# Designs tried in a protein design run: peptides against a protein of PDB entry 3C66. Part 49

Target 1, 189 residues: chain A of PDB entry 3C66
Amino acid sequence: KSWANLFEKNDFFFRYKFYLEITAYTRGSDEQHLKWSGLVESKVRLLVMKLEVLAGIKIAHPFTKPFESSYCCPTEDDYEMIQDKYGSHKTETALNALKLVTDENKEEESIKDAPKAYLSTMYIGLDFNIENKKEKVDIHIPCTEFVNLCRSFNEDYGDHKVFNLALRFVKGYDLPDEVFDENEKRPSK

## One batch from the design tools (peptide; aimed at target 1 L20 Y86)

Design b2_p26_8_s1 (made by RFdiffusion4, then SolubleMPNN; from b2_p26_8, 9 letters changed)
Fold by OpenDDE base, seed 1:
Structure b2_p26_8_s1 (fold): chain B 189 residues (1-189), chain A 26 residues (1-26)
Amino acid sequence: as target 1 above (189 residues)
Amino acid sequence: KEIEPEVFISKDGSTRLVADMEKIHS
C-alpha cells in the first residue's frame, strides 16, 4: 500500500497530537533548493525507520508531500527570522512582514530578481507509548543522525548562509496554517 | 503549564529536540 493512499491530508493533521516538522531552508536559487530539499526529502524515510524502533514511539508516519513556500529574503536577518518563526502557529504571523512569493507575483520586477528563501517542510505524525510515566523518549540521536546525513552529503550544504535544516517538535494545535484548508478548524488544545 | 520539549541547537545550527514525556503529559 503506497503511503500516498494511507491518509487524506485532512485526517493526517488531526490524527496525531504530536508532529515532527523537518524543514529544509535555502537562501539562494531554486535549483539549489531543489537539490537540497530533494536530498532532505529522500532521507526522511530513514528518520522514520529510526523513530519507529524507539520503545517510546508507537507510530511514526510521514506525510507524503512537502509543503513548499518561498519569501523575498533581502537580508540575512530576514533569513534568520524565517527560520525562527516558521513552523509554529504561535510565531508564523511574523512571516507576514515578508513578501510571500506566489505564482501571481513572481514575475514582478521587485520579486523576480530579489533574493529568496525557499522552504520545504516534511511532517511526521507521532504517537507515543505512554505506559510508563517515567520513560523519556529521546529522539535526539535519530534526529542528529538525520541532520548529519543530510549535511554531510555535499560540502556545499555546510554553508549555513545558504542551506539550513530544522527539526521542530510541534503539538497538533500549533501546526502552521499551511497544513489546514481554509475551512478547517485547527485542533483544539 | 504544558512544558514544551527542550530544543537543543546542534553545533551546525540545526535544531535538535528532546521530547520529555513527563513534560508532554503534565
Scores: peptide ipSAE 0.053, ipTM 0.673, DockQ to the pose 0.073
OpenDDE base, seeds 2, 3, 4, 5: peptide ipSAE 0.152, 0.051, 0.038, 0.183; ipTM 0.699, 0.662, 0.618, 0.681; seeds 2, 3, 5 fail the geometry check

Design b2_p26_8_s2 (made by RFdiffusion4, then SolubleMPNN; from b2_p26_8, 11 letters changed)
Fold by OpenDDE base, seed 5:
Structure b2_p26_8_s2 (fold): chain B 189 residues (1-189), chain A 26 residues (1-26)
Amino acid sequence: as target 1 above (189 residues)
Amino acid sequence: EEIEPDVYISADGSRVLRADMEKIHA
């Protein structure tokens, strides 16, 4: 399959058994989030390049479009919950306790002026060069360098009460529901 | 049988790296 075909959603989230999720979080304004997420997105290709040269990684292919979501987030505890629970099908049900902001409800008085957490998530499909089931693959260094690159761009991005960045390794069967259409069946374990 | 990697991306060996939980050297 050509690289172009891997950038289509329907093919991408069924093509790989393993994914790296990159999520930019903002508890603040939409303007703050656009700047932060835009910066993170602009650096993803650099992370891919660093992953591709690792001996244990056969393939690292980015999905080119971010997934966007936002929640009413009245407390710091709510923001912590979002950052803890988001990114895995096993844990994302906890987010049902929060109000998801949609185009249909964003103008409601209880939502319009409420504190919000914004999320932008990028995905990288992964294939590995491993011969042993117990083989460990360390990708800590390139991931840490990526986080540092993003945070060092502006001193404001060091304020973790507002801005955060997370990377999560996820199996295909445990991808968040957001990557699948209503009529799509998630991959089996 | 399918081979699955044991991938870790944080200093503690977890599969999650959060910027606020890791000591980043600027």
Scores: peptide ipSAE 0.561, ipTM 0.892, DockQ to the pose 0.617
OpenDDE base, seeds 1, 2, 3, 4: peptide ipSAE 0.563, 0.560, 0.559, 0.554; ipTM 0.893, 0.893, 0.892, 0.890; seeds 1, 2, 4 fail the geometry check

Design b2_p26_8_s3 (made by RFdiffusion4, then SolubleMPNN; from b2_p26_8, 10 letters changed)
Fold by OpenDDE base, seed 2:
Structure b2_p26_8_s3 (fold): chain B 189 residues (1-189), chain A 26 residues (1-26)
Amino acid sequence: as target 1 above (189 residues)
Amino acid sequence: KEIEPEVFISPDGSKRLVADMAAVHA
């Protein structure tokens, strides 16, 4: 299959058993988030390049489009909860306690002026060079370098109360519901 | 069972790397 076909949503989240999620978080303005997420997104290719050269990684393919979401986030605890619970099907149900901002509700007075947490999530599909043994694959270094690269780009991005960045290693069956269409069944365990 | 790799992404052994964790190892 051509590289072009890898970027079609239709099979990307079924193609790999493993994914790296990169989520940029912003508790602030949409403008702040746009700058932050845009920066993170611009660096994802560098992370991919670093992952691809690791002996244990056979394939690292980015999904080209971010997933965008935002929540009413009145407290710092809510922001921490979002960061803790987002990105895994096992935990994402906790986010139902927060109000998801949608195009339908964004103009409601209770939502419009409420503090928001913005999320932009990029996905990298991973295939590993699995031999007839359980291999250890360390991706900590390139992931750390990526985080540091993003966070050090601007001093403002050091403020963890506003800007955060998380990487999560996720199995296909534990991907968030957002990556699947309503008619799609998530991969089985 | 299909052999799966053991992937290390964070110092705490979790499958999540957070910015604060990354900064400590810089």
Scores: peptide ipSAE 0.548, ipTM 0.886, DockQ to the pose 0.540
OpenDDE base, seeds 1, 3, 4, 5: peptide ipSAE 0.519, 0.515, 0.477, 0.063; ipTM 0.880, 0.880, 0.828, 0.611; seeds 4, 5 fail the geometry check

## One batch from the design tools (peptide; aimed at target 1 D84 H160 R168)

Design b2_p27_1 (made by RFdiffusion4)
Pose (drawn by RFdiffusion4):
Structure b2_p27_1 (pose): chain A 189 residues (1-189), chain P 27 residues (1-27)
Amino acid sequence: as target 1 above (189 residues)
Amino acid sequence: SGIILLAYFIKASNGKVLKTEESELED
């Protein structure tokens, strides 16, 4: 074999059938999003601990990098559709109605200056100890406990016209395009 | 055998849950 093989990119987004995504949103400024997503990201490891001790959870595997994006966001209505539509491959197409900030256009006049909404998503891949028969598995409490941990007493993130947090349980084939690079086909049926 | 994962679309701000939507994901 060769050195190139050792350094082959991991296949995180293909090896699990289930993922928990945690998303921090900011309809505000760059630094408002830096602090906000920074706080949320700092708590994600705690959700891994809370989840992984559960009977039923075989593993809660955090990815090493948040996925970041921002859109020009004129209206409150837009910010809301971003929260609604972002996160699933079935629905993320609706985001094409808004201008996405890219490597090419981040420097353009009508974009550099435009109000923006910011996204920061972390992924926890899940695998399960499948109990007996096909049963429901409830991981609601550790999810809400995680949410309650996303707080600061010296910084108010209460204005939801600005700051928002969301979690999704998304099957592998339904992961957002952003997680697969130019090479990779996405998982199927 | 199989699993039904309870999927929660949880929306929150400032350490408080604003809304939870429930669904199911089957294996």

Design b2_p27_1_s1 (made by RFdiffusion4, then SolubleMPNN; from b2_p27_1, 10 letters changed)
Fold by OpenDDE base, seed 5:
Structure b2_p27_1_s1 (fold): chain B 189 residues (1-189), chain A 27 residues (1-27)
Amino acid sequence: as target 1 above (189 residues)
Amino acid sequence: KGLILKSYRILASNGKVLKIEEGEIES
């Protein structure tokens, strides 16, 4: 089935048992984040191509749109916490300790001038080839190459205090709440 | 039978590996 057909049904986050999350983090300005996340997003197709040629991967389908969020992030420890806890339903509740920036609150004085962490997350659905003979699939190589490609594009992206990039393998039942509508039930374990 | 997946959580611009997981894919 084509990627287009998948997106038309709005069942992307129910179709696969496994997902790869790609998150671009920026603790800085919105302009900095726009450039960084835009670069990362522009390279996702290259990662998909590298995943598709692995013998153990049957399908690697990217979701077309990123998920965007931002938090008030007053300290470096907060930024580290976001990077540690984000991307899993099991751990994302820790983010409730931080103030989520919304269109409704972004003009408040306590939020407007506060340091912020910006997040842009892309998702790739994965299907694997199961054979009678045990095979091993290691996605570390293409993922590492992807990170290196993005971070080496501009010397500024080497500043880990500002710019970060994470790739996380996640099971469907452990996807973050952001990917589901309020009326949708999370996939079961 | 099955597929053994070696997966990772990679973080930071330096490519730091935070977590390594191996699991069997059954379906």
Scores: peptide ipSAE 0.116, ipTM 0.729, DockQ to the pose 0.498
OpenDDE base, seeds 1, 2, 3, 4: peptide ipSAE 0.115, 0.035, 0.054, 0.112; ipTM 0.704, 0.558, 0.541, 0.719; seed 3 fails the geometry check

Design b2_p27_1_s2 (made by RFdiffusion4, then SolubleMPNN; from b2_p27_1, 10 letters changed)
Fold by OpenDDE base, seed 3:
Formats: C-alpha cells, structure tokens, sequence
Structure b2_p27_1_s2 (fold): chain B 189 residues (1-189), chain A 27 residues (1-27)
C-alpha cells in the first residue's frame, strides 16, 4: 500500500495494536477552536518524527484526517468530564450525559446559545520493537515537547479554562466508536 | 485541569506490552 493510501481511512484503525490520540479541546467559540486545533494539527508531523527516532518504536504513522465533535458544555465540571472520558471506548459512554451538537440540532435555541466544548482528535498508529526482554519505551519527552510547542505558540493557549490538549495511548480494541463505520466491527482484544 | 498525557510510558517483554504509565503535563 502506498503512503497515500495510509492517510485514507481504509484499514488504518485495524492495522495497529496501539494508537496515540491527540485531542485538542476548546471551551469557547468555534473560531477559537479552529485556531487552536489547526495549530495542534499542524505540529503532529513533528511529534511523529520525534516518536520514530525512539529505539522502542518501529513505526509511527499519522492518520491525517481529524475527528471532530462538539458538546453542550454548561459547566467547568462538564469540561473536565469530557477530557477525562473521551478517547476510550470503555469510558466514552459517559459522554451520553451531555448533549452532542449535530447538524440536526444546532439551530435549537437550547443548543445554539449554549456554551460549547469543541474536540478535534488526531491519531497516530504505533508499532513497537518488542524483543524477548524487558524494554521500557518512554514517549513522555517527545510528547511533552509537543505540548510545550503547541502551548507556547500563543499566550492565550495557556488558559486551561478554554484550551486543553490531551495525549492518550490507546489499544486498538479500545478506540472510540467514531473511528469505525457502522458496518465495521472493532478489533478484538 | 492541565494537559494530560495518558499512558506515556510503555513496558514490554516477550512481544507484549506489560504496563502503561500515565502522567499529567504542566504547561
């Protein structure tokens, strides 16, 4: 398969056992989120490069299309809950307690004027160099550098009440439902 | 809450990932 095919949905979410999720959160305006998520997305390639040079990582392949969603988010606690529960199939059902903004409901008065939390998520498929020995792979450094790079771009992005960034290491069978089509079955454990 | 890095460290042996550690990043 060509590299071009890799960036299409195809079987990307079935190809790897492990994934790194990069989610940009914004509790504010859609304009704020567009700027924030756009910045984060623009830096993902740099993170990939840093991950690839780690001895324990054989492959780091980005899925270039972001997954986007938004929720009515009336409180800071709701915003924290979203950040805690999103990104894992095990926990994402908790988000059902919040109102998902859709094209069908976005014009409703109760939704139109409500505070919103916007989410944009990028995925990196990971393959590790695992030998018959104990090995520690530490992605903390490149991930920290990535976070610092994004947050330091503009002083406004330091406001955690508005802008947040989460990186989650997830097993393939625990990927969020959003990455699969209705006719697709999630990977088994 | 700040930036969260979940499962930032991986321990592997015999072809399996044995443990994952999580941390919180401060910007």
Amino acid sequence: as target 1 above (189 residues)
Amino acid sequence: KGIILKSYRIRASNGKVLSIEEGELVS
Scores: peptide ipSAE 0.036, ipTM 0.572, DockQ to the pose 0.056
OpenDDE base, seeds 1, 2, 4, 5: peptide ipSAE 0.035, 0.033, 0.031, 0.029; ipTM 0.627, 0.555, 0.635, 0.586; seeds 2, 4, 5 fail the geometry check

Design b2_p27_1_s3 (made by RFdiffusion4, then SolubleMPNN; from b2_p27_1, 11 letters changed)
Fold by OpenDDE base, seed 3:
Structure b2_p27_1_s3 (fold): chain B 189 residues (1-189), chain A 27 residues (1-27)
Amino acid sequence: as target 1 above (189 residues)
Amino acid sequence: KGIILNSYRITASDGKVLSIEEGELVS
């Protein structure tokens, strides 16, 4: 498939065995999230470049479209729960305990003025080199550097009560439901 | 939690992924 097709949804979430999820969290205003998520998204290419040069990584392909959602988030505990549970099919059902904000319900009195957590997630498909020898690939280093880069850009982004950033390594069969269309079958193990 | 990083060290041999070691950074 052409390079252009790769950045469209198409079969991106079926193409790779492994994915890196990059999620920007904001418990605050939409404006705050726009700035924070925009910054994170703007730096993803730098992370890709750092991943590509690691021995053992064959391909690191970003999916350019962010996935966005927001939840009513009354407490800090709820915010922590979102960060713990989001990003895995195994655990995302726990988010059903929270109210998902939608275009249909955003004007309801109980939702309109409620504290909210905003989520924007970028995905990187990963393909690793397979050799006849043992090879270890540690993505922790470039990922940590990425986090530090984003957090240090503005002093406000150091406030973990408001702004958070998570990077999660996941297998294709454990991707969140959000990446699949209603009629698409989840990849098997 | 502030920053969460779920990362892996991947070991591959003989044309297969042998193991994925999971680590978490919280800061």
Scores: peptide ipSAE 0.039, ipTM 0.525, DockQ to the pose 0.059
OpenDDE base, seeds 1, 2, 4, 5: peptide ipSAE 0.027, 0.035, 0.033, 0.032; ipTM 0.533, 0.629, 0.527, 0.623; seeds 2, 5 fail the geometry check

Design b2_p27_1_s4 (made by RFdiffusion4, then SolubleMPNN; from b2_p27_1, 11 letters changed)
Fold by OpenDDE base, seed 3:
Structure b2_p27_1_s4 (fold): chain B 189 residues (1-189), chain A 27 residues (1-27)
Amino acid sequence: as target 1 above (189 residues)
Amino acid sequence: KGLILKSYKITASNGKVLKIEEGEIIS
């Protein structure tokens, strides 16, 4: 499909075998999250550029639409659990123990004023093309640089109690349910 | 505790991923 089509959902989450998930977490206000996630999102293209120049990476295509969710998060342990379990189909069911905030329930008394964790996730589809040799691709370096770039933008973003950033390498069949429509079948192994 | 990012070193050949080695990045 055309370049323009890559930024529509289309078959983006079926096109690649591997994805890099970039998730900005905020345990605080929606305003705090807007600033934090906005910063992270604004820097994604820099990460893409760094990934593209690595030997063995043929394609690093960002899906530019962020996926948004929020949970009631009464404790720090809950916040750690969210960060641990989110981003994989294998583990995301653990999040069912927490209350997902929705438009339908956000005004409920038990949810309205509850502490919340906000999540914004960006996806990069990855294609590796190395011919006739084994190549070791170390994405640790560009990922570290990306994290440092985001965290160092403002000293407040160094507060792990509030702001967090995760990068996860995920196989297509293990993508979170959020990326698929109800009637779409996730990729097979 | 700060979040530990899951990073990976990937070995690939002929367009196929052969090995994924998990690494850690402290955010």
Scores: peptide ipSAE 0.168, ipTM 0.771, DockQ to the pose 0.050
OpenDDE base, seeds 1, 2, 4, 5: peptide ipSAE 0.042, 0.040, 0.032, 0.043; ipTM 0.659, 0.570, 0.565, 0.636; seeds 1, 5 fail the geometry check

Design b2_p27_2 (made by RFdiffusion4)
Pose (drawn by RFdiffusion4):
Order: structure tokens, then sequence, then C-alpha cells
Structure b2_p27_2 (pose): chain A 189 residues (1-189), chain P 27 residues (1-27)
């Protein structure tokens, strides 16, 4: 074999059938999002611990990098549809109605200056100890406990017209396009 | 600051493709 093989990119978004995504939203400024998403990101490891000790959870595997994007966001209505539609491949297409900030256009006049909404998503890939028969598995408490941990007593993130946090359980074939690079086809049926 | 929760609880079922839980912050 060769050195190039050792350094082959990992296949995180193909190896699991289930993912938990944690999303921090900011309809505000760049630094408002830096602090906000920074706080949320700092708590994600705790969710891994809370999840992984559970009977039923075989592994809770965090990816090493948050997925970031921002859209020009004129109206409250837009910010809301972003939260609704973002996160699933079935629905993320509706985001095309808004202008996405890219490598090419981040420097343009009507974009550099426009109010923006910011997203920061982390992925925890899940694998399960499948109990007995096909049964429901409840991981609600550790998820809400994680949410309650996303707080600061010296910084108010209470204005939801500005700051928001969301979690999604998303099957592998339904992961957002952003997680697969130019090479990779996405998982199927 | 507190939270209001919206959407479905994290109860995983093989029939569901996506489960959404929103934590709506309140001042």
Amino acid sequence: as target 1 above (189 residues)
Amino acid sequence: MTFEFEGEEMIIDEEKDTILLKAIPKS
C-alpha cells in the first residue's frame, strides 16, 4: 500500500444510519454568533457523555468540525423558515429562496452589508443496542438536559428573535448536502 | 433565561425519518 492510503478522508457520514444534529442559530451579528455557537459547541461533549452511558446507546460519536453557513435574512419570517427547513435533505431545498453566503459572494456589496442569519451544526452519529423486538428508544431527557446546559449567567441569550438552538434526529440518507463533499454520492434507500 | 420546547420529543421509532426538537430561548 501507500502513504496516500493512511491519510484517506474518513467516512463519518456514511458509517452510521443515525445522526443527532445540534444547531445554533443567530439572526444577529458575527460576534453574537461567535459567542452563542461557541457556548453550544462547548457543551456538545457533555451530551455525548449523557447519551453514551445509556442502555440502548452503543456509541455516540461526535464529528470533529461544526458545519457553518449563513444566509441573508431580511424578515423574521425568513429566520423562522430557516429553522424549520434547515437540517433535513427532504426540506433544505427551501433554503434556495434565500441568498447563501459563499466563498465567491462573501465579498460582494449587497451581501457583505446585508443582515444575516448564522448556523452552526454539530453531528453526533448514533448506533444502537437493539433491545428485544422493534421498540421505541427514548433519549429525550439527555437532550433537554443538554439544552438547559446551554446557558450563561453573564450573557443573555434569551431573545429568540436573535438566538436559537435546535436538535434533530436524522437518518443517514436524509443528511444535509453540506456534509458530503464534491466527490461523494449520498446514501440511498 | 429559560426555554420553551417545541416539536416532538426524542422518542426514536424506525418509521420516522426525522425528529425535530426546538429549544426556544426566553429572557

Design b2_p27_2_s1 (made by RFdiffusion4, then SolubleMPNN; from b2_p27_2, 10 letters changed)
Fold by OpenDDE base, seed 3:
Structure b2_p27_2_s1 (fold): chain B 189 residues (1-189), chain A 27 residues (1-27)
Amino acid sequence: as target 1 above (189 residues)
Amino acid sequence: MSFKLEGEPFIIDDDKDVIVLKAIPVS
């Protein structure tokens, strides 16, 4: 399989048992989010390189395209809820309490001028050298280094009321619905 | 500004379905 084929959506979210999700959050303007998410995206390759050298990781392959979403986010509590619930099929239904911004509704007066939370999510497929569930892989160090690299790039990104960054380890069967097409069946356990 | 990941060390094993790490400021 060619390198180009590895980054095609068609089988990426079915290829691995495990995924690392990297989500950049912005409660502010779309311009702020574009800068923040663009920075985070630009650093994902560095995280991949750090993961690849870990003894327990056989493969770490990034999906090249971010997934974009935005919600009406009137309160800080709503923003915390988004950060808590997003990124897992088990928990994402809680986001139904918020108004998803779409191309169809973005021009509605109640949505157009509302405070928004923007999300950009990048995925890394992971294959582990784990035999008999006895080996544990510690990715805390490379993930922490990645977070610090992103957050320390600009002083503005230190404002956690506006800019946030989270990493989520998920199994393929618990990936968010957004990664699958309507005609695709979610991976089973 | 320095940041850390919230919670326990990010240890991956097959017994966990989801592990979430939120970046929080150290100071």
Scores: peptide ipSAE 0.190, ipTM 0.789, DockQ to the pose 0.661
OpenDDE base, seeds 1, 2, 4, 5: peptide ipSAE 0.092, 0.139, 0.206, 0.136; ipTM 0.591, 0.729, 0.778, 0.729; seed 4 fails the geometry check

Design b2_p27_2_s2 (made by RFdiffusion4, then SolubleMPNN; from b2_p27_2, 10 letters changed)
Fold by OpenDDE base, seed 5:
Structure b2_p27_2_s2 (fold): chain B 189 residues (1-189), chain A 27 residues (1-27)
Amino acid sequence: as target 1 above (189 residues)
Amino acid sequence: MSFEYKGEPFILDEEKDVIKMFAIPKS
């Protein structure tokens, strides 16, 4: 059974206390991003498999669809800011300083030809073993292996000015607003 | 190509709100 049919979107982002976010960043063309994000997405299942076998991890459940966003990104500093602030409700308000590209505005002259940062984010819901709730689970190895796998796939992906990859461990109450529908209330602490 | 990681060790900690990891090519 495909994971796609197990949970509705709404249930997924309320079900887990913890989430692993995997974000592929591209400051370049849409074509570059499509290739990069597609590669990253294709490897997420391998990361899930590596997480599931860890003693401290009871469940590692991937959300089936990436979240896509893009911003006008005129400078490298803006690109660094996006990478620093994106993926947490506490910090995402800083992104309001940038122009979000939407279907409504993408054809505007000031946006159409502007440098852009593209983001594709995959989510993994995490449940820990009760016995290990007080124990820190080290996921550094599988995560670094995943990053190395993605970044080493093509030499071009080593260019951090264009391509980046981040992993974030986030609590459910601190998930970005993008994962919730307008009528949904984010999880409480 | 070797990468350096920015951020803290990716150890899940309930006391932390966000833990992040970035990989940068090792110069």
Scores: peptide ipSAE 0.281, ipTM 0.815, DockQ to the pose 0.686
OpenDDE base, seeds 1, 2, 3, 4: peptide ipSAE 0.272, 0.180, 0.040, 0.153; ipTM 0.815, 0.760, 0.572, 0.597; seed 3 fails the geometry check

Design b2_p27_2_s3 (made by RFdiffusion4, then SolubleMPNN; from b2_p27_2, 11 letters changed)
Fold by OpenDDE base, seed 2:
Structure b2_p27_2_s3 (fold): chain B 189 residues (1-189), chain A 27 residues (1-27)
Amino acid sequence: as target 1 above (189 residues)
Amino acid sequence: MSYKYEGEPFIIDESKDVIVMKAIPVS
């Protein structure tokens, strides 16, 4: 499959048993998030390249389009909650306690000027070598290098009160709802 | 700037549904 075909959603979120989610978080301005997420997104392909050469990984395919969401985030605790709960179907329902910012509501006075957390999530589909399926694949190094690369790019990105970055390994059946269309059935175990 | 990593080493484990790596900069 050509990388070009991965630019389209198609069956990307059904093709793999495992996914790596890369989420850039920003509790600040949209401008701050644009810069931060843009940086992170620009480095994802480097991570992919590093993952592809690991013996345990057969395929690492990025879905090139980020998923964007934003929440009213009045407190730091809310921001922590977002970081903890986002990225898994099992836990994402906790985010319902927060106000999701939408095109329909973004101009409401209670939302417009509210503190916001912005999220941009990149997905990498992972396929493991059959020979290594029972073996744990250590992806710590390339992922750590990726995080370090992003975080060290600008000193401002060291402010975890504003900027955060998480990598989440998730099984296909536990992908967030955002990756599926309303008419799509969630993958089973 | 140094970083602390939260959680276990980022090792893929099929026994877990979710594995998270977070790196927090520390001064």
Scores: peptide ipSAE 0.477, ipTM 0.854, DockQ to the pose 0.688
OpenDDE base, seeds 1, 3, 4, 5: peptide ipSAE 0.069, 0.204, 0.190, 0.204; ipTM 0.579, 0.779, 0.767, 0.780; seed 1 fails the geometry check

Design b2_p27_2_s4 (made by RFdiffusion4, then SolubleMPNN; from b2_p27_2, 9 letters changed)
Fold by OpenDDE base, seed 1:
Structure b2_p27_2_s4 (fold): chain B 189 residues (1-189), chain A 27 residues (1-27)
Amino acid sequence: as target 1 above (189 residues)
Amino acid sequence: MSYELKGEPFIIDEEKDVIVMKAIPKS
C-alpha cells in the first residue's frame, strides 16, 4: 500500500509521540520559494530512508502534504523571528505580531508589494524501539546529510538571507496549530 | 520505557555547529 493510503490526515498528527519538522524558508519571491521548497520536499524521502535504517527507529513516516504559509517580512529581524518561533505551539503565538498573508488580503497594496517570508513545512512521525535502555538514537548524521544535500544543490541556496532550512524535533502535544483542524483537540501530554 | 529527545531545534547554518538530536530513554 502506498504511504498515501496508510493514514488519514486526522490520525497522522495523533499517532506519534515525536515528529521531525522540516521547514524550508524563503525571504524572496514565491518562485524562489517554489524551487527551494520543491527541492527540499523531493529529498525528504531520502531522509526517511536514512532514518528508517537506524536501529533505534522503528518507524519514520512522512506526511505527504507540506504545510504552506507566508508572512509579511519587512526586516531581517522579522525573518529570524519567524525561524525561531515557528514550529512549536509554545512559541508560534509570537508570529501573531506579523501579518499573515491570506487569499483574502494578498491583493492589498500594503501586502502585495511587501517583502515576504514563505514557509513550507514537512512532517515525519517517529516511533522508537524501546528494547535497549542504553540505545541512544542519533539522528544528527542523517539530518546533517539531508541539510548538506539540500544546501549544496545550488549555490544560491547558500544565501541564508534568502533561503533557510530548519529541522525541529517536536512532541505531538507541541505541534503547530496548522496541523490540527478547528474541531480537533491537541494530543495530551 | 519512554524516550525523551534531547536537543534543541536547529536552524541549519553552515557556520553553526549542527545541534545533535538524540532520543534517550527516560530514567
Scores: peptide ipSAE 0.049, ipTM 0.570, DockQ to the pose 0.043
OpenDDE base, seeds 2, 3, 4, 5: peptide ipSAE 0.169, 0.164, 0.037, 0.226; ipTM 0.775, 0.754, 0.548, 0.799; seeds 2, 3, 5 fail the geometry check

Design b2_p27_3 (made by RFdiffusion4)
Pose (drawn by RFdiffusion4):
Structure b2_p27_3 (pose): chain A 189 residues (1-189), chain P 27 residues (1-27)
Amino acid sequence: as target 1 above (189 residues)
Amino acid sequence: SVEFSTDEPFLHKAGDEISGTPMIIDL
C-alpha cells in the first residue's frame, strides 16, 4: 500500500444510519453568532457523555467540525423558514429561495452589506443496542438537559428574534448535502 | 412562532421555551 491510503478522508457520514444534529442560529451579527454558536459548541461533548452512558446507546460519535453557513435574511418570516427547512435533505431545497453566502459572493456589495442569518451545526452519529423486538428508544431527557446547559448568566441569549437552538434526529440518507463533498454520492434507499 | 414541517423527532429552543416533537426514535 501507500502513504496516500493512510491519509484517506474518513467516511463519517456514510458509516452510521442515524445522526443527531445540533444547530445554533443567529439572525444578528457575525460576533453575536460567534459567541452564541461558541457556547453551544462548548456543550456538545456533554451531550455525548449524557447519551453514551444510556442502555440502548452503543455509541454517540461527534464529528470534529461544525458545518457553517449563512443566508441573507431580510424578514422574520425568512429566519423562521430557515429554522423549519434547514437540516433535512427532504426540505433543505426551500433554502434556495434565499441567497446563500459563498466563497465567490461573500465579497459582493449587495451581499457583504445585507443582514444575515447564521447557522452552525454539529453532528453526533448514533448506533444502537437493539433491545428486544422493534421498540421505541427515548433520548428526550439528555437532549433537553443539553438545551438547559446552553446558557450564560453574563450574556442574554433570550431574544429568539435573534438567537435559536434546534436538534434533529436524521437518518443517513436524509443528511444535508453540505456534509458530502464534490466526490461523494449520497446514501440511498 | 416557527412552524415545523418535520415528521421526525425534533427539538427547538426559543428563548426560555422548549418545544418540538419528543426524541422518541422508532427502531

Design b2_p27_3_s1 (made by RFdiffusion4, then SolubleMPNN; from b2_p27_3, 9 letters changed)
Fold by OpenDDE base, seed 4:
Structure b2_p27_3_s1 (fold): chain B 189 residues (1-189), chain A 27 residues (1-27)
Amino acid sequence: as target 1 above (189 residues)
Amino acid sequence: MVKYSTDEPYLLKSGDKISGKPFIIDL
């Protein structure tokens, strides 16, 4: 990875007060996840375009690369927990109850053959026009349209036991640990 | 219109149906 790419990453997660996280979830095969996440990622630009035209949004800036992770996910309840808890520093500690799949442990028998939840997360940095008389920005419509667009693309993606999608709006200080390097400090409130 | 605090993350989930708090950001 070029120094430029590292610098761009580090600056991105400190540049904005607010972020929209888009996570594609798959409880199934790696191949299923690759197709699903690839579709979701391909549509993020459309969401950005819809956000940028909102009067209250000054900037909607997508990060260029997804964050990839996977967990051992033996139950449907575990899958729901991942969807509820992932994407916020306040809640991500709940995921410590699950086994994170890593390059170091992926060949272990207990992990290799275990059911897995795969996650691909895209980030959009948001800057709002606070000085504008609009005290409120409604991003619900663009986000809902995005979800519907992704889920309706293929009939297989209607299977919520396998494929899911979540959008999370977070403050910069509540971003997941994954976006920061080990030597970086979280943004302050 | 229900005021949602920006101190809590807004979450829009898509399972069998879309669920979650409306993404109304109070600035």
Scores: peptide ipSAE 0.257, ipTM 0.767, DockQ to the pose 0.381
OpenDDE base, seeds 1, 2, 3, 5: peptide ipSAE 0.196, 0.189, 0.249, 0.189; ipTM 0.716, 0.708, 0.760, 0.730; seeds 2, 5 fail the geometry check

